Peptides against a protein of PDB entry 1EBD. Designs and how they scored, part 41

Target 1, 138 residues: chain A of PDB entry 1EBD
Amino acid sequence: KASYEGKVAAEAIAGHPSAVDYVAIPAVVFSDPECASVGYFEQQAKDEGIDVIAAKFPFAANGRALALNDTDGFLKLVVRKEDGVIIGAQIIGPNASDMIAELGLAIEAGMTAEDIALTIHAHPTLGEIAMEAAEVAL

## One batch from the design tools (peptide; made by RFdiffusion4, then SolubleMPNN)

Design b2_p14_6_s4 (from b2_p14_6, 5 letters changed)
Fold by OpenDDE base, seed 2:
Structure b2_p14_6_s4 (fold): chain B 138 residues (1-138), chain A 14 residues (1-14)
Amino acid sequence: as target 1 above (138 residues)
Amino acid sequence: PLPVAREGIVGQPL
């Protein structure tokens, strides 16, 4: 957010036509474990009357998280039930601050849970948690 | 403030 707003402001000061068009803005808390979010929370979607699937996969079931001895937390996908489109994601766990970028891309591209589930992730990686959570949403 | 999806996401055509 702030870095993007700074780029738009610099372009405007330079006399270039620029507008702040907010994409799905990620929020990150660099705690232990890390917390990251992009798009809708499950409750926000429900409060707006969106029928959603909340697909959750724990770090404790991931081979890389086990190998790192850091298995706290989970990934949650918020999937629109009508069409399977990913509209939000939340991650609590190791590397959540970087892992959220894939899901931010998926949301901005209008990708489905199927698109993520069919994407081959390297084994063993923390990134596989996104794939596994997408499989739970199918 | 928690991040909210872009207002257009829910209404975007596939």
Scores: peptide ipSAE 0.022, ipTM 0.474, DockQ to the pose 0.074
Fold by OpenDDE base, seed 4:
Parts: C-alpha cells; structure tokens; sequence
Structure b2_p14_6_s4 (fold): chain B 138 residues (1-138), chain A 14 residues (1-14)
C-alpha cells in the first residue's frame, strides 16, 4: 500500500495518468502461518449484494506443502457467481505473502476462476493451490 | 466488470 501510493504520487507529480485501486492492494501479516488478502472478503461482497462463490482449498492437500511439512491453512477465492470473475482472495499458509501477488494480478486483470484453472502451475509448488481452488469454483 | 473503487488522479478519472 504505502509504496504503491508513493509511486502513484510520484507519477502524479510527473504529470503521468495514474489511479489507485484500493480493492486490488494486498494486505499481508507476516505471522506464522502468514496471512495475505487482496480484494473482497466473502462477507464484504455479500454486504454489497454481490452473489459469490467462496472456493477454499487446504494446504494439507498441496504436495509442496506436505513436502515442506507446512500444511497449516488454506487459499480462498471469492468468485462472482454471475460471470466467474475473481474479486477477492485470502491465503493463510506457507509463502502467502508472495503467493498473493498472482491473485492480485488476476483480480486487477479481471480474470475468471477458469483462467486460473486453465493456467499450468509448476509441480510440485505451493502455487498449485490457486489452480486447485479455482477448479473448486467452477 | 469488477465493482472496484478506483481513485483517479492526474489525467485519469475516478
């Protein structure tokens, strides 16, 4: 957030067109397990009258998380039910702070759960959990 | 389209 706002402010001072999208700005807590979020929480979407699918996949079912012996938590996708567009994501688990960037990109680009489900993730990686959660949302 | 709130700045609308 602050670093992004600083860049946007510098671009504005330089006379470059720019915008801040606070929905697509990630929030990270470097706890154990790590927590990361971008876009809507499921309840926020519901409070705004958006019909959502909350697709959740556990790290306990991820091959890389098992190999690391770090299987706590999950990834959750918040998917708009009307069109399958990803509007939010939450990660609690290993490498959540870095993994949230893929989902931030997906949200900012207006990608669907199908777009993520059809994206080949390297095996075995923690990132495969995004694909698995996207498949749950279909 | 995403129902995202954007803050427009120099040269870009809200």
Amino acid sequence: as target 1 above (138 residues)
Amino acid sequence: PLPVAREGIVGQPL
Scores: peptide ipSAE 0.018, ipTM 0.417, DockQ to the pose 0.102
Fold by OpenDDE base, seed 3:
Structure b2_p14_6_s4 (fold): chain B 138 residues (1-138), chain A 14 residues (1-14)
Amino acid sequence: as target 1 above (138 residues)
Amino acid sequence: PLPVAREGIVGQPL
């Protein structure tokens, strides 16, 4: 947020078109466990009248998280039911601050839960949790 | 060139 707002301010001063899309900007809290979010929360989508699936997968079921002895939390995908498009993601757990970037890309590209479910992630990785959560949404 | 920020309304739906 703050780094992006600084760029937008510099662009505005330079006479370039600038807008801050707060929905597409990732939010990170460097707590233990880490928290990250991008796009819609499930409640925000519901408040706008979007029918959504909230697909959740726990780090306690992730092979890499088990190997790291860091299994607290989950990944959640917010998926629009009409077309299966991912419109939001939340991560509480190990490496959430970095893992949110992949899901931010998926949202910006208009990817579906099927697109993520069919993407092969390396085994064992924390990133596999995105694939597992996408499979829950199908 | 500076990055070009998004065109649009702040907080527009995805």
Scores: peptide ipSAE 0.020, ipTM 0.411, DockQ to the pose 0.109
Fold by OpenDDE base, seed 5:
Structure b2_p14_6_s4 (fold): chain B 138 residues (1-138), chain A 14 residues (1-14)
Amino acid sequence: as target 1 above (138 residues)
Amino acid sequence: PLPVAREGIVGQPL
């Protein structure tokens, strides 16, 4: 957050048009399992009147998570139904703290669930769960 | 199970 705000401030001082977008600021809790979030929670989107799909995929169905014997939790995508744009993501599970960065990028770029579903993820990886959750949103 | 906090700062990007 502070580093991002510092960059926006530096850009503003440099005379570049810049705005602080708080939508894609990740929040991470280094717990076991780890928790990470970026953008909207499903309930926040609903409370704002956004019609969303909450696409959830469990780590228990991820090949890498199974191989690691670390299958607790899930990835959830919050997808706007109108256009398929990803507006939020939550991860509870292995490597959630690092995996949230992909989804932060997707939200900042205005990517759709289709964009993630069509992105080839290496097999077997924990990261494939983002692709699998995106496929659920289609 | 509920997540158990590890020793660490709540990671927001600096």
Scores: peptide ipSAE 0.013, ipTM 0.424, DockQ to the pose 0.050

Design b2_p14_7_s1 (from b2_p14_7 with S1M V7K)
Fold by OpenDDE base, seed 4:
Formats: C-alpha cells, structure tokens, sequence
Structure b2_p14_7_s1 (fold): chain B 138 residues (1-138), chain A 14 residues (1-14)
C-alpha cells in the first residue's frame, strides 16, 4: 500500500497521469512458517452474506514443499460460488509472502478459480499449490 | 524475529 501510493505520488510529481485504484491489499507476517492474506477471509465473506467455497490445499501435498522438507501449512482460496470469482486467499507456509502476489493479481483482475486452475505452473514449484487449491474449488 | 507487513485493511485469522 504505502509503497504503491508513494509510486503513484512520484509519478504525479513527475507529470505522469497516475491513480490509486486497488481492490485487494495483501498482509504478510514474516514468521516461520510465513503467513499471507489478501481479500476476504471465509468468515468475512459469510458475514457479508456471500456464498463461498473455501478451497484448501496443504503444502504437505506439494512436490516442491516435500523436496524442501518444508511442508507446514496450506493455501486457502475463498471463491464466490455464484461465478467462481476469487475474492480472497490465505497462505500459511513457505514463501507465502511472495506467493500471495499471484492471488492478489487474480483478485485485482477479477479472475476465477478456473483461470488459476487452467494456468500452467512450473513443476515442481511451491506456486503449484495455487493451482491445486483452485482445482479443489471447481 | 517476526516482521509484520500490513499494507492496509488487516483481516482476522488465516
């Protein structure tokens, strides 16, 4: 947020048209395992009357996480049932702080779980967990 | 040491 707003301000000062328009702001805790979140939590969506699918996939089932011997945690997608749009994501696990960016992009772009599920992720990577969770949401 | 990076609205539990 602050860095992004600073960039917009710098662009404006430089005489370039720029605006702040974001839907989802990530939050990260650099613990071990890392924690990251963007958009809605499942309960927040439910409290607002949004019918959601919470699709969870564990790092213990991710090939790269296994190879790294770092399998604690999971990725959770919060998907609106009506249209399959991703409205939130939470990651507890290795590289959560970086991996949340894909899901932030997905939310900002209004992507569906199907969009992520059908996106080829390099194998083996931690990032494949997003695809796996998206498949669970289908 | 745990570093917190909150860029905006902080929801509750993961």
Amino acid sequence: as target 1 above (138 residues)
Amino acid sequence: MVELKYKGRTPANV
Scores: peptide ipSAE 0.008, ipTM 0.334, DockQ to the pose 0.052
Fold by OpenDDE base, seed 3:
Structure b2_p14_7_s1 (fold): chain B 138 residues (1-138), chain A 14 residues (1-14)
Amino acid sequence: as target 1 above (138 residues)
Amino acid sequence: MVELKYKGRTPANV
């Protein structure tokens, strides 16, 4: 966020048209476990009257997380019920700070849970948890 | 509030 706003400010000072877009700005906390979020939280969507499915999958059921002995946490997808579009995602667990980028891309592209569920993820990987959570949303 | 950028916009799912 701050880095992006700095870029927009620099472009404006240089006389170039620029605008800030906050639709899919990731937020990361580099704790142990890491926390990452992009788009809507489930409660934020509900407060705005959006009917959502919250699909959650635990790292304790992920093959790579088991192999690494790092199984704390989960991935959650916030999916708009009317059309299956992903509008938010949260990750608490190993490599959350990097894994959130895939979900940020999915939100920016207007992808559905089905799009992620049908995307082949390498096995076994931490990133495979996104596919598993997407299947829960179907 | 996060903008519903894609409300009313359905991507082409291939």
Scores: peptide ipSAE 0.007, ipTM 0.364, DockQ to the pose 0.068; fails the geometry check
Fold by OpenDDE base, seed 5:
Structure b2_p14_7_s1 (fold): chain B 138 residues (1-138), chain A 14 residues (1-14)
Amino acid sequence: as target 1 above (138 residues)
Amino acid sequence: MVELKYKGRTPANV
């Protein structure tokens, strides 16, 4: 957050058009399991009157997580129902701190759950859980 | 059993 704000501020000072979009700024807690979030939580979206699908997929169903014997947690996508756009994501589990970057990109780019579902993720990886959660949202 | 599915994109869903 602060680094991004600093960049935007520098660009603004330099006279370049710049804007801060806090929706796509990730938050990470390096706990065990790791926790990461970007964009809306499901309840936040609901409180703002956004009709959402909360698509959840557990690491217990992920082949790489099973192989690592680290299956606690899940990935959740918060998807706007009207257009399928991903507006939030939460990850609790292995490598959440790094995996949130994909979802931050997806949110910033205005991607849909279908976009993620149609993106081939390597098997077996932890990252393929994003694809699986996206498929749940369809 | 292995399930394979076709994934395709059209300009409308890119």
Scores: peptide ipSAE 0.010, ipTM 0.439, DockQ to the pose 0.017
Fold by OpenDDE base, seed 2:
Structure b2_p14_7_s1 (fold): chain B 138 residues (1-138), chain A 14 residues (1-14)
Amino acid sequence: as target 1 above (138 residues)
Amino acid sequence: MVELKYKGRTPANV
């Protein structure tokens, strides 16, 4: 957020047309395990009257997490039921701070759970957890 | 069961 707003401000000062135009702002806590979030939490969506699927997949079921002996946590996708669009994601686990970027892109682009589920992720990676959670949402 | 928008593919094929 702050870095992006700083770029927009710098561009505006330089005389370039620029605006703050984002839908999804990531939030990261660099704890152990790391915590990352972007878009809606499940309860926030419900409070706004959005009918959602909350699809959860644990790090303990991921081959890379097992190989790293770091299996604490999960990824949660918040998916709008009407059209399958991803509107939020939360990650607690190793590399969550980097993994959130894919989901931030997905939300900004208006992608569906199907789009992620049908995207080939490298094997074995922690990134496959996003694919697995997306498949759960189908 | 979800109707897949990508013809000829399913998540299991990935």
Scores: peptide ipSAE 0.009, ipTM 0.475, DockQ to the pose 0.020

Design b2_p14_7_s2 (from b2_p14_7 with K5T)
Fold by OpenDDE base, seed 3:
Structure b2_p14_7_s2 (fold): chain B 138 residues (1-138), chain A 14 residues (1-14)
Amino acid sequence: as target 1 above (138 residues)
Amino acid sequence: SVELTYVGRTPANV
């Protein structure tokens, strides 16, 4: 079940239709680059009538990713416009499988993009990309 | 081979 659902999640991350409607369950594909998702995809939110901001930031602009010569992909935050609450996140790129945990916690705690933007992330780290994407959402 | 899994609530091998 998890393997099949993970495949569907990966397709959704890539912009294809998804039949999986699980929310707040982290899904990970250990590919190269890795894919990870938690909460709503942008299109899922829109289909449910939620007005969202999809804030995307590329690993190509992340200092640690550049230093590692591993800059493929991006982080996307799905942010509810009404209150700025993060309701979903997708990561394609280095260490996505571990990095999704921060955003899973943020979603479970009902945090906003501002909360992430105002959180100091160590420099240089891949995790800074979450802060950068949060800034885009503001 | 690519490994597909959920992390957390759902068992990885289901």
Scores: peptide ipSAE 0.020, ipTM 0.441, DockQ to the pose 0.045; fails the geometry check
Fold by OpenDDE base, seed 2:
Structure b2_p14_7_s2 (fold): chain B 138 residues (1-138), chain A 14 residues (1-14)
Amino acid sequence: as target 1 above (138 residues)
Amino acid sequence: SVELTYVGRTPANV
């Protein structure tokens, strides 16, 4: 168990999905700005031969981020072109450590970009960036 | 500076 947990942890740190029991394990760096990742990075997906859309939306275009005067960074969705399923997400910006949870849930549940795009997010919130990025992926 | 790195939860069943 310890060996497996060590491997899973190493994979999560490296931005790779879990090999066995979980599709997506989040990794968070508590810095300024915060960094969070879950599932595939774009290049990892490409290296494995997965045709993906990398949809990006900046915090600078988010009303809540503007109101907070904290607009550095972006959210990126990695979406499999074949079926629109979200297979990865990266967030650099305010509250990334909490925002990654929605996308972790989406990936574990096998949701599509359309599922997120059609989910109503409260306005104005940082969470709207997930919806906006999902719309870009459509 | 980076304050903390969190890897998240590992599977409990393994």
Scores: peptide ipSAE 0.022, ipTM 0.463, DockQ to the pose 0.056
Fold by OpenDDE base, seed 4:
Structure b2_p14_7_s2 (fold): chain B 138 residues (1-138), chain A 14 residues (1-14)
Amino acid sequence: as target 1 above (138 residues)
Amino acid sequence: SVELTYVGRTPANV
């Protein structure tokens, strides 16, 4: 956020139109395991009266995580039930700080769980966990 | 839980 705001400010100073207009700004904690979140948490959505599916998939079931011997945690998708749109994602586990960007893109673009489920992810990769969680949400 | 920031739009508006 701060880095992006700095970029926007620099562009504005340089006379280029620029604005901050995100659906969601990611939050990352570089702990072990890493934690990352973008968009709604499940409880936040519920508190706002949004009917959601919380689809969770563990890194313990991810082939790359197993190969790396780093299987702590999970990916959770928060999916609006009425239309399948992804409105939030949380990742606890290996490479969460980088992997959150895919879900940030999905949320910003208004993608559905089906969109992610039908996107081929390379095998074996940590990123496959997003596809697996999306399949759970269907 | 972590409070997240949204600028201009929110996920619910998508």
Scores: peptide ipSAE 0.016, ipTM 0.486, DockQ to the pose 0.326
Fold by OpenDDE base, seed 5:
Structure b2_p14_7_s2 (fold): chain B 138 residues (1-138), chain A 14 residues (1-14)
Amino acid sequence: as target 1 above (138 residues)
Amino acid sequence: SVELTYVGRTPANV
């Protein structure tokens, strides 16, 4: 966030038209397992009166996680029921810090769970769990 | 030990 805002500020100082236009700011805790979040948590959405689907998929059911013997945790998508748009995501598990980027992009682009579900993810990969969670939301 | 937390960027990002 700070880096992005700095870029916008630099462009403004240089006399270029610029604006901050982002929806999702990722947060990462480099713990073991890693924790990452972007957009709404389920409870935050509910507190704001947004009707959501919380689609959760465990790393214990992910082929790459099994191969790595690192199956703790899950990926959760927070999906707005009205239109299927992904408005938040949380990942607790292996490589969460990197995996959150895909979902940050999806949220910024206004993508739906269907968009992710229909995106081919390589098998077996940790990232495949995003597709699996998206399918749960459908 | 305190875990590192980042918002909007990681240590690899300037």
Scores: peptide ipSAE 0.025, ipTM 0.460, DockQ to the pose 0.037

Design b2_p14_7_s3 (from b2_p14_7 with S1M R9K)
Fold by OpenDDE base, seed 5:
Structure b2_p14_7_s3 (fold): chain B 138 residues (1-138), chain A 14 residues (1-14)
Amino acid sequence: as target 1 above (138 residues)
Amino acid sequence: MVELKYVGKTPANV
């Protein structure tokens, strides 16, 4: 957060139009299982009057998670219904701390659930769960 | 039950 704010401030001082966008700032809890979040939670979006789809996919259905015998948790995408744009994501499960980066990128870039669903993820990987959750949102 | 190890962010994400 502060590092990003510092960059925005530097850009503004340099005479470039710059705005602080906190939407894509990740939060990570290094626990067992790991927890990660970026952007809106489903309830936050609803409280702001945003009509959302909460697309959830469990690690218990992920081939790599099964192979690792680490299947607790899920990935959740918070998708704005009007345009399919991903506005939030939460991961509870294996490698959540690293996997949140993809979704942070997606949110920052204004990607849709379709963009993620149509992105080839290697099989079998934990990251494949993002594609699966995106497909649920369609 | 979630076992908390620590809370953190990388410097780039702060």
Scores: peptide ipSAE 0.007, ipTM 0.360, DockQ to the pose 0.029; fails the geometry check
Fold by OpenDDE base, seed 2:
Structure b2_p14_7_s3 (fold): chain B 138 residues (1-138), chain A 14 residues (1-14)
Amino acid sequence: as target 1 above (138 residues)
Amino acid sequence: MVELKYVGKTPANV
């Protein structure tokens, strides 16, 4: 948030049109395991009357997490049921702070769970967990 | 004129 607002302010000072949009601003806690979130939590979407699918995939089922011996946690996608659009994501696990960037991009671009599920991720990576969670949402 | 705009858009608006 603050870094993004600072960039917008710098652009405005430079004489460029700029906007602050909060659609896909990530929140990260650098704990062990790391925590990251972007967009809606499942309960927030429900409280606003949005019908959602909460798709969860555990790090313990990922080949890279197993190879690293770091399998605690999960990725959760919050998908709007009417059109399959990703409206939120939460990650608890290794590299969550970096993994959230793909999902922030997906939300900002208005991508569906199908778009991520059909995207080939490199093997073996922690990033494949996003693809697996997207498949669960289909 | 420089335009600074706040957009309160949410993922539900996508």
Scores: peptide ipSAE 0.006, ipTM 0.319, DockQ to the pose 0.548
Fold by OpenDDE base, seed 4:
Structure b2_p14_7_s3 (fold): chain B 138 residues (1-138), chain A 14 residues (1-14)
Amino acid sequence: as target 1 above (138 residues)
Amino acid sequence: MVELKYVGKTPANV
């Protein structure tokens, strides 16, 4: 399972045709920077006729990423406009492989961008980027 | 910048 999911993510990054069999199962590539995805990509949602907000926040604006001198990449939330539910997330950057778990949980639980935005994240952490991206989606 | 791009489908179960 995990090896397949990592392969799917690697193929996606490489621009090769690939499909994910499960929405709430993360795909992770332990590259530099790390890459992780769970749920819908923005274009997948659009192809299925789902009206979405793609909310993006860069690690270059995250206090912990700055302190670590590791600011490459971003977090992207894919949020359904109808109800604000998070339906996908992509992370490229530091600790993406671990941070994707929060967003996997959010998708499984049917949480909204507001739920994440109103959740206090520890400061300073990389995880605050999820809150910041959620605020962009509001 | 490295970016994840859409190249495949996901089941519509959200």
Scores: peptide ipSAE 0.006, ipTM 0.353, DockQ to the pose 0.134
Fold by OpenDDE base, seed 1:
Structure b2_p14_7_s3 (fold): chain B 138 residues (1-138), chain A 14 residues (1-14)
Amino acid sequence: as target 1 above (138 residues)
Amino acid sequence: MVELKYVGKTPANV
């Protein structure tokens, strides 16, 4: 957040049109396991009257996580039921701090769970967990 | 099971 606001300020000072957009601001905690979030939590969406699917996939079922012996946690997608659009994501687990960027991009672009499910992820990677969670949402 | 919860604030490191 602060880094992005600094960039916008620098661009404005340079005379370039720039604005801060807060649609999908990530939140990261560098704990063990790492925690990352972007967009809506399931309960926030429900509290706002948005009908959602919370699609959860565990790192214990991810081939790369198994190979790394680091299988704690999960990825959760918050998907709007009416159109399948991803409106939030949470990751607890290995490399969550970096993997949240893909999901931030997906939310900013208005992508669906199907878009992620149909995106080929390299095998074996931790990133495949996004695809697996997206498939759960279908 | 660990569960991530919203606390209404984005960390300053972002």
Scores: peptide ipSAE 0.008, ipTM 0.390, DockQ to the pose 0.035; fails the geometry check

Design b2_p14_7_s4 (from b2_p14_7 with S1A K5A)
Fold by OpenDDE base, seed 3:
Structure b2_p14_7_s4 (fold): chain B 138 residues (1-138), chain A 14 residues (1-14)
Amino acid sequence: as target 1 above (138 residues)
Amino acid sequence: AVELAYVGRTPANV
């Protein structure tokens, strides 16, 4: 957010048309484990009257996380029940700060849990956990 | 203050 706002400001100063338009803003905390989120949290969706599935999968069951001996945390997908569209994602665990971008793209593209579940992820990878969480939502 | 998940668009508008 701050980086994007700085870019918009610089472009405006340079005389280029630019506007701040935040569709979905990723939030990252570089703790150990890392925390990342994009889109709706489960409770935010519920507070707005959206019926959701919260699909959660642990890093303790991810092959790459096991190989790295870094298995704390989970990935959570927030999926709208009406149409299966992913409206939010949270990651607590290894490489969360980078992995959140894939899920941000999925949300912006209007992808469903099925779309991710049917996307082949390389094995073994941390990113494979997104596929596993998507399968939980089906 | 509540942090907004979306500004300008919501998941319903995707």
Scores: peptide ipSAE 0.022, ipTM 0.509, DockQ to the pose 0.196
Fold by OpenDDE base, seed 1:
Structure b2_p14_7_s4 (fold): chain B 138 residues (1-138), chain A 14 residues (1-14)
Amino acid sequence: as target 1 above (138 residues)
Amino acid sequence: AVELAYVGRTPANV
């Protein structure tokens, strides 16, 4: 957030039109396993009266995670039931800090679980877990 | 209402 706001400010000073207009801000903890989140947690959505599907897929079932012998954790998508729009995501596991960016993009773009499920992810990759979780949400 | 996870836009606008 601060880095992005700094960029916007610099662009504005330089006379370029720029604005801070985010839907969701990622949060990352560089622990082992890494933790990352963007958008709503399931309970936050429920507390705001949003009917959601929490779709969870474990790294223990991900081919790349198995190959790396790093299978702790999961990816969770928080999907609005009304229209299938992704409103949140949490990752605990390998490369969570980088993988959260895909889901941040999806949320900012207003994508659905179907959009992610229909996006081909390279095999074998950790990123496939997003597709797998999206399929759970369908 | 205060949005808990979004900044600037609500889920309805996503």
Scores: peptide ipSAE 0.023, ipTM 0.511, DockQ to the pose 0.182; fails the geometry check
Fold by OpenDDE base, seed 4:
Structure b2_p14_7_s4 (fold): chain B 138 residues (1-138), chain A 14 residues (1-14)
Amino acid sequence: as target 1 above (138 residues)
Amino acid sequence: AVELAYVGRTPANV
């Protein structure tokens, strides 16, 4: 956020048209395991009266995570039940800090769980966990 | 207190 806003500000000062229009801002904790979140947590959505599906898939079931011997944690998708739109995502596990960007893009673009489920992810990768979680949400 | 997860848009506006 700060870096992006700095870029927008610099561009504005330079006379370029720029705007900041975020849907959601990612948050990352570089712990072990890493933690990343974007958009709604399940409880936040519920507190706002949004019916959600919380689809969780563990890294222990991910082939790349197994190969890396780093299988702690999970990916959770928070999907609006009415239309399948992804409104939040949380990742605890390997490479969470980078993997959250895909889900941030999905949320910003208004994608559904089906959109991710039908997107081929390279095998074996940590990123496949997003596809697996999306399939759970269907 | 937890702040809103969305900054500029609500889920309905996505």
Scores: peptide ipSAE 0.021, ipTM 0.512, DockQ to the pose 0.178
Fold by OpenDDE base, seed 5:
Structure b2_p14_7_s4 (fold): chain B 138 residues (1-138), chain A 14 residues (1-14)
Amino acid sequence: as target 1 above (138 residues)
Amino acid sequence: AVELAYVGRTPANV
């Protein structure tokens, strides 16, 4: 957040048209397993009256996680039912701190679960779990 | 230990 705001400020000082235009701020806890979140939690969305799908996929079903013998946790997408737009994501598991960036991008861009499901993720990678969770949401 | 990420800044400018 501060880095992005700093860039916007620098661009403004330089005379370039720029505005703070972000929706989601990631949060990361470097634990074992790592925890990462961006956008809405499922309960937050429900509390605001948003009808959501919580699409969850476990690392225990991810080929790379199995190969690494690091299969604890899951990825959860919070998807607005009306239009399939991703409004939140949580990851507990291997490389969650880095993997949350894809989902932050998806939220900022207003992407749908279908957009992620139709994006080819390299095999075998931990990142495939985002695609798998997106498919669950369809 | 549980560590929070620096969400807004690089380590160099924390």
Scores: peptide ipSAE 0.025, ipTM 0.489, DockQ to the pose 0.034

